# Peptides against a protein of PDB entry 6IDX: the designs that were tried, part 184

Target 1, 380 residues: chain A of PDB entry 6IDX
Amino acid sequence: KELAKLSADVTFATEFINMDGIIVLTRLVESGTKLLSHYSEMLAFTLTAFLELMDHGIVSWDMVSITFIKQIAGYVSQPMVDVSILQRSLAILESMVLNSQSLYQKIAEEITVGQLISHLQVSNQEIQTYAIALINALFLKAPEDKRQDMANAFAQKHLRSIILNHVIRGNRPIKTEMAHQLYVLQVLTFNLLEERMMTKMDPNDQAQRDIIFELRRIAFDAESDPSNAPGSGTEKRKAMYTKDYKMLGFTNHINPAMDFTQTPPGMLALDNMLYLAKVHQDTYIRIVLENSSREDKHECPFGRSAIELTKMLCEILQVGELPNEGRNDYHPMFFTHDRAFEELFGICIQLLNKTWKEMRATAEDFNKVMQVVREQITRA

## One batch from the design tools (peptide; made by RFdiffusion4, then SolubleMPNN)

Design b2_p20_1_s2 (from b2_p20_1, 10 letters changed)
Fold by OpenDDE base, seed 2:
Structure b2_p20_1_s2 (fold): chain B 380 residues (1-380), chain A 20 residues (1-20)
Amino acid sequence: as target 1 above (380 residues)
Amino acid sequence: SLFERRSAKFRKLQEKAAKE
């Protein structure tokens, strides 16, 4: 106990480390000697002292043995461990993952996200915080291949549901540290959008062009009497599509694929548009038709707006950026929806369309509308 | 407690981030 307290002092820590004190502490953990009276209490203080000593950054985390790692991972993976030992073990594993890629690899073999999820199903918010922090550390340090697997595990309704029900909707106010960990998890998840955000559309890819055509079909052919089948010659068909793409508000109404060659937001904008058109079809059709039927120059160009809004959302959400260590602002919607970004887009595009109408905007006001919408989104 | 110390570290980081 006194050692754990003194280990917080840098002067004591330096001298204790110089005396190989950390090695003695690691050996105590490695030995697993349960025969000592008050073993659990002694172990909790040992782990505290170890963590406090290592927090000074004097000793590399790579100094720890595989036996030590297995013992610490064992305390997290075993169902019947003292809360005090569990808390310190989670903190040690987090620090190991964050400070050493070699330790990350070893830890990722010893523990599963499923085991960490079990520590979220408790009333102790401190344990929940350490569990999410370790999940976030594992996510942050995962190689690209495993990161997608972890993302899929986060997309698993189970983790999000548990966080939502046991943390966000818990009977206790969320502390600032927990809010930070939720923010980190959100940022790391939205960073998976970076690939799509940086993917340029290939104007020659027929499958991608068919998606743009599907957007047109959903907007215009769903209400068109089948008697106006575009059965007439190829030129009339091209002219018809050009008109429709203009009505959809694409900048390049001759070849809308060109609007998706800019990165950011690249193909991510098309993904959002398609999601809106398929999942929120009535909202999509309403937005398109309300603006396509106007002849007063107050038309809100949907295609251009969707692209620029997607880009703006990526900027607001800092897609591709590392989590900021001091931030704690998270969106509960992230935990309520499987496709939270696309749902956010669907809300924001309606807000944009409303704001455009309220401002009586023209195409010349486009940037002003976008600025107002940005302010509205960032204040919400 | 260990968690109080963590929370104190986080508050310092938050104060730093608010100044940047």
Scores: peptide ipSAE 0.383, ipTM 0.905, DockQ to the pose 0.194
Fold by OpenDDE base, seed 4:
Structure b2_p20_1_s2 (fold): chain B 380 residues (1-380), chain A 20 residues (1-20)
Amino acid sequence: as target 1 above (380 residues)
Amino acid sequence: SLFERRSAKFRKLQEKAAKE
């Protein structure tokens, strides 16, 4: 107990570490000897002293043994562990993962995200915070090939639901530390969009072109009796499609695929458009037709707007960037929807369309509209 | 407490990061 208090002092910590005192603490954990009177209390103080000592940054985290890691992971994975031990064990694991790739690999073998999710269902916000922090650490340090698996675990309705119900909608105010961890989780999850954001459309890929054609079909043919598809010659069809792509608001109305060769947002913009068209078909059709029927030069170009909005959302959400240690802002929508980015896009494209009308914008005002929309999104 | 101290360190780190 006294050692745990003194370990907070840098001078004491330096002297104690020089005496190999930290090795003694690690060996106490490694022994796992429950035969001692007050084992749980002793262990809690041992872990406290260990964390306080390590938090000075004097000793490398790589000094810990595999046996130590297994013991600490055991305190997180085993049911009915003392709250004090659990909390410290989560904090130790987080620090180990963050500070050592070698320790990450060992820890990732000993614990599952599912086990960590169980610690989110408790009323203790500190445990919840360190459980999310450890999840985030594991996500951050995961090799790129394993990030998708981690992402799939986060994409599980279950994790989002638990965070939403037990953390965000909990009876307790969210502390700054928890808000930061929720922000980090959001950033790490949205970074999964980076691949699509950086994927250029291949204008020669027929499957990708068929998606653009499907956007046209949904907008213009869904209300048209299929009987009136005029058997008009191939040239009239080409001219018709060029007109349709102009009405859709693509910059390249001859070859809309060229609009998706810019990265960012690349194919991610097309994914958003397709999602809107399929999941929110009425909204999509309304936006497209309302602007396509205008001859007053106040038409909002949907295709261009959707691309630039997707890019803007990627910038706002910092897709592809590491989490900033100074930020705590998270979007609750991230935890309410499986496809939160696409849903956000669907809200923001409606906002853009509204703002365009309110401003009585023309194509020359496009950048001004986008700036106003950016301000609206960042203030919400 | 340990966690109060860690929270204090975290806040200092955030304040530093927010200025950069």
Scores: peptide ipSAE 0.465, ipTM 0.940, DockQ to the pose 0.212
Fold by OpenDDE base, seed 5:
Structure b2_p20_1_s2 (fold): chain B 380 residues (1-380), chain A 20 residues (1-20)
Amino acid sequence: as target 1 above (380 residues)
Amino acid sequence: SLFERRSAKFRKLQEKAAKE
């Protein structure tokens, strides 16, 4: 107990470490010997002292043995562990993951996100905070292939549901540290959009061109009486598509694929448009047809707006940036939807369309509308 | 407590980030 208290002092820590005191603490954990009277209390103080000593940055985290890692991981994975030991074990694992890629690899073999989710289903917000902090550390330090797997896995959907139900909608106010961890998880998840944001459309890729054609089909052919099959002429058909792409509000009416060659937002804008068209079809059709029927030059160019809005959302969400250690601002909607970015896009494109109408905007006002929409999104 | 110390460290980071 006194050692745990004194270990917070840098002078004491330096002397204790110079006497190999930290090695003694690690050996106590490694022994796993539950036979001592007051073992749980002693272990809790040992883990506290170890963590406080390591927080001085005097000793490398790589000094810990595989046996030590397995013991700490064991305290997190085992049922009915003392809450005090669990809390400290989660904190130690977080620090190990953050400070050493070698330790990350070892810990990732010993612990699953599913095991950590169980620690989010408790009423203790401190335990929840340590559990989510470790999840975030694992997510941050995961190789790129594993990050995508972590995001797409049932575990991530389940994680979001558990966070929503047990943390955000919990009976307790969210503390500042928990809000930070929720922010970190949001940032790390949205950073997976970076690849798509930086992917240029290939105008020669038929599959990508078929998506643009599908956007046209959903907007215009869903209401067209099957009797108006456009006549057999290939040139008339191309001219018809150019008109439709103009009505969709693409900048390049002849070849809309060219609008998606600019990165950011690249293919991510097309993904958002397709999601809106398929999942929110009525909203998509309404937005497109309301603007396509206008002859007053007050039409909102949907295609251009969708691209620039996607880019703006990426800027607002800081896609591709590391989480800031001092921030705690998270969007609750991130936890309410599996496709939170696409849903946010769907809300924001409606806001943009509304704002365009309210401003009586023309194509010349496009940048002004986008500025107003940015202010509206950032204040919400 | 351990958690209070963590929270205190975070508050210092917030104060720094608010000044930048």
Scores: peptide ipSAE 0.393, ipTM 0.909, DockQ to the pose 0.202
Fold by OpenDDE base, seed 1:
Order: structure tokens, then C-alpha cells, then sequence
Structure b2_p20_1_s2 (fold): chain B 380 residues (1-380), chain A 20 residues (1-20)
């Protein structure tokens, strides 16, 4: 107990470390011997002292043995562990993951996100905070190829549901630290969009062009039996499509694929448009058709708006940036929807369309509308 | 407590981030 208290002092820590005291603490954990009276209390103080000593940055985290890692991971994976030991074990694992890629690899072999989810299903918000912090550390330090796997896993959907039900909708107010961890999880999840955000459309890729054609079909051919494609000559079809792409509000009416060659937002904008058109078809059709027949120059260009809104959302969400250590702002929608970014886009595009109408905007007002929409999104 | 120390560290980071 006194050692744990004194270990917070840098002078004491330096001298204790110079005497190989930290090695003695690690060996005590490694032994796993429950033979001592008050073992749980002693172990909790040992783990506290170890963590406080390591927080001085005097000793590399790589000094710990595999046996030590396994013992700490064991305390997190076991169903019947003292809460005090669990809390310290989660904190130690988080620090290990954050400070050493070598330790990350070893820890990732010993624990699963599924095991950590069990620590979210408790009334203790401190334990919940440490559990999410460790999940976030594992997600942050995962190799790029493994990040997508972590996000796509059924565990991630389950994780969102558990966080929603036990943390966000819990009987206790969310503390600032928990809000930070929720923010971090959101940022790390939305950073998976970076690849699509930086993917340029290939105007020669037929499959990508077919998506743009599908957007046109959903908007304008919804009542037409696909069998009644009038055999009108290829040129009349091209001219018709140019008109349709203008009505869709693309900047390049002849070749809308060119609008998706700019990165950001690249293909991510097309993904959002397609999601809206398929999942929220009535909303999509309404937005497009309300603006397609306007001759008053107050038409909201859907295609351009969707691209610029996607870019704006990427900027607001800081897609591709590391989580800021001081931020705690998160969107609850992230935990309510499987496709949270696309759903956010769907809400924001409706807001944009509404704001455009309310402002009686023209194409010249486009940037002003986008500024107003940005303010509305950032205040929500 | 350990958690209070963590929360204190976070508050310092938050104060720093608010000044930048």
C-alpha cells in the first residue's frame, strides 16, 4: 500500500527502479501464488505500484515477460476476479498496447474483444471505461489489415449494442472520460472510410459507371417496367442521360464519373448516394424529383451537394486523423446504426435540401448553404 | 484512486486541447 503511494513520486520511483524493485513486482505477479493471506489486496497494490512506476517512462514496457502478460490477461478473461484487480489489469493492458507494438501482438493473442464486452455489461462505469479504453487501444494499434476485420466482426455490432444499452442508455450520467472513449471508438471506426474517401473513380470502369446509371434508374425509371426500355437509338439515349444527369445535379452532366475523381471524397460520395437510393429510396426520389423539374433556378443540385456534403462530413469527423486526446464529442447515431456514416449522410442531405429551400438559394449561394449546414451539423 | 488519477490526466489533456 505504501509502495503504491510512493511509486507516484518520481524520486522514489527512480531509486526503486535502480534497485530492481520493478522486477520484484513483476515476479510477484508472474508467480500467481494465491497462498498468501490477503492475496487479492496485496496483488491490487502490487499492480498499482507497477503501473505508477511504469508511468514515469523510466523503464521500457518491453521489459515484461510473456508470463506476466499472460497473468494480466488472465485476470481480464476470468469471470470471477476481484474488481480492484480487474481495473488495474485493464489499465496495464491498455498501457502495454499503447506503448509497445510487440506487447500489442502478444496481448492480441491472449484476449478477445468478446471477453472485453463482458466488462461493459456491468453497472460500474469505471470498469466500463477501462474496458472501452483497452478496446480502443487494440483497435488503434491493430495493423491496417486487421482494423477492418475488427470493425466488420459481429463483435463490433454487438459491442455497439452493448455500449448503447449499458453505457449510453444506462441509469448513470456519462462521465467525461467515458465520453472521450466513445469519441475515440467513433473516430477509429470512421477512419476505416479513409480508403474509400481517397479512392478515385475510374471513368472507364464499367461497374462504377453502372452505379451512376443505377442512381438515374432509381430516380427516373421507378415506374417504368425495365422491359419497356424504348429501342430509341444510342444517341437519343445518351442525350436523355445527359438531361437526367443534369437533373440529378451532377457538375459534369456528360460524364458524371468525373465528379468522383476528386479525392476527398472520391468513391465514398458514390457509396453514400447509392446507400440513400437503395435503403431510403423514397427520400432519395423525393429529393431528386423536387429539384428535377424546377425552372426557377432554385434547384438544389443533388449530385454536387452529395459530394460536397460527404467531403464536409469527412472533415467534421476528421476521417484519417488520429483521435484527439482532449475531445469527448461523439454522435449517438454511431451506436444506433450499423451503417452510421451513411445514415448520417442521409439525415444531413435532407437537412441540406431543407436549408436550400428555406434560404431560396441558387447555384451561386451553394457555398453559403454549405456553411449554414456545417454550423447546423456541428451544433447537433 | 487509480481512476481519479486517470481522470486528472485526461482533464489536463482536455485543457491543453482547448488552448490549441
Amino acid sequence: as target 1 above (380 residues)
Amino acid sequence: SLFERRSAKFRKLQEKAAKE
Scores: peptide ipSAE 0.384, ipTM 0.905, DockQ to the pose 0.195

Design b2_p20_1_s3 (from b2_p20_1, 9 letters changed)
Fold by OpenDDE base, seed 3:
Structure b2_p20_1_s3 (fold): chain B 380 residues (1-380), chain A 20 residues (1-20)
Amino acid sequence: as target 1 above (380 residues)
Amino acid sequence: SLFERRMAKFRKLQEKAARE
């Protein structure tokens, strides 16, 4: 106990480390010997002293043995562990993952996200905070190939539901530390959109062109049986499609695929449009038809608006940026929807369409409308 | 407590980051 208290002092820590005191603490953990009187209390103070000593940054985290890692991971994976030991073990694992890629690899083999999720189903917000912090650390340090797997695990309704029900809707106010971890989780999840945001449409890719054609079909041919194979593309048909793409509000009416060659937002904008058209078909059709029937120059160009809105949302959400240590702001919607970004897009595109009408905007007012919409989104 | 000390350190870091 006294050692744990004194370990917070840098002068004491320096002298204790110089005497190989930290090695003695690691060996106590490695031994796993439960035969000592007051083992749990002693272990809790040992882990406290260890963490306080390591927090001075004098000793590399790589000094820890695989046996030490396995013992700490064991305290996190076992269901019947003292709360004080569990809390310290989560904090140690977080620090290990953040400070060493080698330790990350070893820890990722010893623990699962599912085991960490179980520590969210408790009333102790400190344990919940360290559990999310460790999840975030694992997510941040995961190689690119494993980040998608982790994302899929996070995209699993289960983690979001547990966070929503046990953390956000918990009977306790969210502390700044928890709010920060929720923010970090949100940022790391939205950063998975970066690939699509930076993917240019290939105008020669037939599958991507078929998506644009599907947007047209849903908007204008919703009653037509898809079985009418588009007959021989007469010039009249090309002219008809050009008109339809104009009504959809694409900048390039001849080849709408060219509008998706700009990165950001690239293919992410097309993904959002397709999601809106399929999941919120009535909203999509309403927005498109309302603007397509206008010949008064007050039409809101859906295609252009959807692209620029997707770009704006990426900027607001800072897609591709690392989490900021000073930020604690998170969107509750992120935890309520499986496809939170696409749902946010669907809300914001309706807001944009409304704002466009209220402003009686023309194509010349486009940037002004977007600025007003940005202010509305950032204040909400 | 350990948690209180770590959270105090965290708050100081956030205060610094919010000023930059």
Scores: peptide ipSAE 0.292, ipTM 0.867, DockQ to the pose 0.203
Fold by OpenDDE base, seed 4:
Structure b2_p20_1_s3 (fold): chain B 380 residues (1-380), chain A 20 residues (1-20)
Amino acid sequence: as target 1 above (380 residues)
Amino acid sequence: SLFERRMAKFRKLQEKAARE
């Protein structure tokens, strides 16, 4: 107990470390000797002292043994562990993951996100905070190939529902520390969009062209009797498509694929458009047809707007940036929807369309409309 | 508590990061 208190002092820590004191503490954890009177209390103080000592940054986290890691992971994965031990164990694992890639690899083998989810269902906000912090640490330190798997685990309605119901909608106000962890989780999840944001469309890829064609089909052919498929020559079809792509509001009416060659937002804009068209078909059709039927120069170019809005949302959400330690702002929508980014896009494209109408904008006003929309989104 | 001390350190780091 006294050691745990003194370990917070850098002078004491330095002297204790010089005496190999940390090694003694690690061995106590490694031994797992439950036969001692007051074992749980002793262990809690041992873990406290260890963490406080390590927080001075004097000793590398890589000094810990695999046995130590397994013991600490065991305290997190085992049911009915003392809350004091659990809390310290979560904090130790977080620190290990954050400070050592080697320790991350070992810890990722010993614990699962599923095991950490159980610690979110408790009433103890400190445990919840450390559980999310450890999840975030694992996500942050995961290699790129495993990040998608982590995200898929987060995309599980279950984890989002648990965070929403037990953390966000909990009976307790969200503390700054928890708000930061929720922010971090959001940032790490949105960073998975970076690949698509930086993926250029290949104008020669038929599958990608078929998506653009599907956007046209959904907008214009969904209400048309299949009997009016003009059986006439290839040139009339090309001219028809050019007209349709103009009505869709693409910048390049001849080859809309060229509009998706700019990165950012690249293919992510097309993904958003396709999601809107498939999931919110009525909204999509309405937006497109309302503007396509206008001959008054007040048409909102959907294709161009969707691309620039996607780019703007990526900028606002700082897609591809690491979490900032000073930020704690999170969007509740992130936890309410499986495809929160695409849903946000769907809301914002409607806002853009509304704002365009309200401003009586023309194509020349496009940048002004986008600036107003940016202000509206950032104030919401 | 350990938590309080760690959170105090965390808050100091956040305040620093918010100023940078």
Scores: peptide ipSAE 0.282, ipTM 0.861, DockQ to the pose 0.236
Fold by OpenDDE base, seed 2:
Structure b2_p20_1_s3 (fold): chain B 380 residues (1-380), chain A 20 residues (1-20)
Amino acid sequence: as target 1 above (380 residues)
Amino acid sequence: SLFERRMAKFRKLQEKAARE
């Protein structure tokens, strides 16, 4: 206990480390000697002293043995561990992950996200915060090939649901530290959109062109009597598609693929449009047809609007930005759905369409409408 | 608290790790 207090002092820490004191502490953990009276209390103070000593940055985290790592991981993975030991063990693992890529690799083999989820189902918000912080640390230190797997694990309905129900909707106010870790998790989740946001459409990729064609099909062929099957002429078919792409509100009516060559938002806009068309088909069709039937120049160009809205949402959500130590703002809505970005897009595109109508906008008012919509989204 | 001090360190380390 006294050692744990003194270990916060840099002078004491330096002297103690020079006397190989930290090695003695690590050996106490490694020994697992449960036979000592007050073992749990002693261990909690040992782990505290170890953390405080390591915080001075005098000793490399790579000095720890594999046995030490396994013992600490054991305290996190085993049920019925003392809360004080668990908290310190989570903190040690997080410190190891963040300070050493070698330790990250070893820890990632010993601990699963599933084990960390169990520590979210507790009433202790500090434990919950350590668990999310460790998840964030594992995500940050994951190699690129494993980041998507981690992302998919975060997208796992279970983790999201547990965070939503036990953390965000918990009976306790969210403390600043938890809010920060939720913010970090959100930023890391949004950064998964960056790849799609920066992916240019290839106008020559038939599979990507087929998605645009599917948008057309969903909008227009679902209502078309089978009698208006596009007649056999390739030219009539091209002319028909040009008209349809104009009605869809694409800027390039001849080759809508060109509208998705701009990055941002690149293919992410097409992903949002396709999601809307498939998951919210009635909303999609309504938006397209309400505007396609207008002859009064007050038509809202869906395709252009969807692209610019996707870009705007990426800007508002700061997609591709790195976590900032000072921020604690997070959006609870992103924990409510697996495809929360696409759902947000679906809400915002309806808001845009409504705002366009209310303003009696024309194509010349496009930027003004977008500005009003931005203000509406940022105030919500 | 120990918790607050740990979290303050983790904030910095996470930001650093995100830049690497």
Scores: peptide ipSAE 0.523, ipTM 0.954, DockQ to the pose 0.862; fails the geometry check
Fold by OpenDDE base, seed 1:
Structure b2_p20_1_s3 (fold): chain B 380 residues (1-380), chain A 20 residues (1-20)
Amino acid sequence: as target 1 above (380 residues)
Amino acid sequence: SLFERRMAKFRKLQEKAARE
């Protein structure tokens, strides 16, 4: 207990480390000897002292043994562990993952996200915070090849539902530290969209062109069977498509694929449009047809708006950026839906369409409308 | 507590990052 308090002092820490005191603490954990009176209390103070000593940055985290890692991971994976030991073990694992890639690899073999999810179902917000922090650390340090697998684990309805029900809708106010961890989790999850955001459409790729054609079909031919995808349309059909692409609000009416060659948002904008058209078909059709029937130059160009909105959402959500230590803002919608980005797009495109109408905007006002919409999204 | 000390350090880092 006294050692744990003194370990917070840098002068004491330096002297204690010089005497190999930290090695003695690690060996106490490694031994796993439960025969001592007050073992749990002693272990909790040992882990406290260890963490406080390591937080001075004097000793590399790589000094720890595999046995030590296994013991700490064991305290997190076992169901009947003292709350004080669990809390410190989560904090130690987080620090290990953040400070050493070699320790990350070892820890990732010993613990699963599923085991960490169990620690979110408790009333202790400190344990919940460290559990999410460790999940975030593992996600941040995962190699690119494993990051998608971790993301799929985050995309698990189970993790989101637990965070929503036990953290966000919990009986306790969310502290700043938890809000930051929720923000970090959101940023890391949305960073998976970076690949699509940076993927240029190939105007010569028929499969990608067929998606644009499907957007047209859903908007204007909603009763037509997709099996009647007309072959190489006659010149009259090409002229009809050009009109349809104009009504859809694409900038390039002849070849809408060219609108998706700019990165960001690249193909991610097309993904959002297709999701809206398929999942929220009535909303999509309404937005397109309301603007396509206007002859007063107050039509909202859906295609252009969807592309620029996707880009704006990527900027707001910091897609492709590391989480900022100063930010604590997260969207609860991230935890309410599997396709949270596409659903956010669907809400924001309706807001954009409404704002365009309210402003009586023309094509010349496009940037002004987008600025107003940005302010509305960032205040919500 | 250990948690409070660590969170105090974290908050100082956040305040620094928010000013940059």
Scores: peptide ipSAE 0.282, ipTM 0.858, DockQ to the pose 0.234

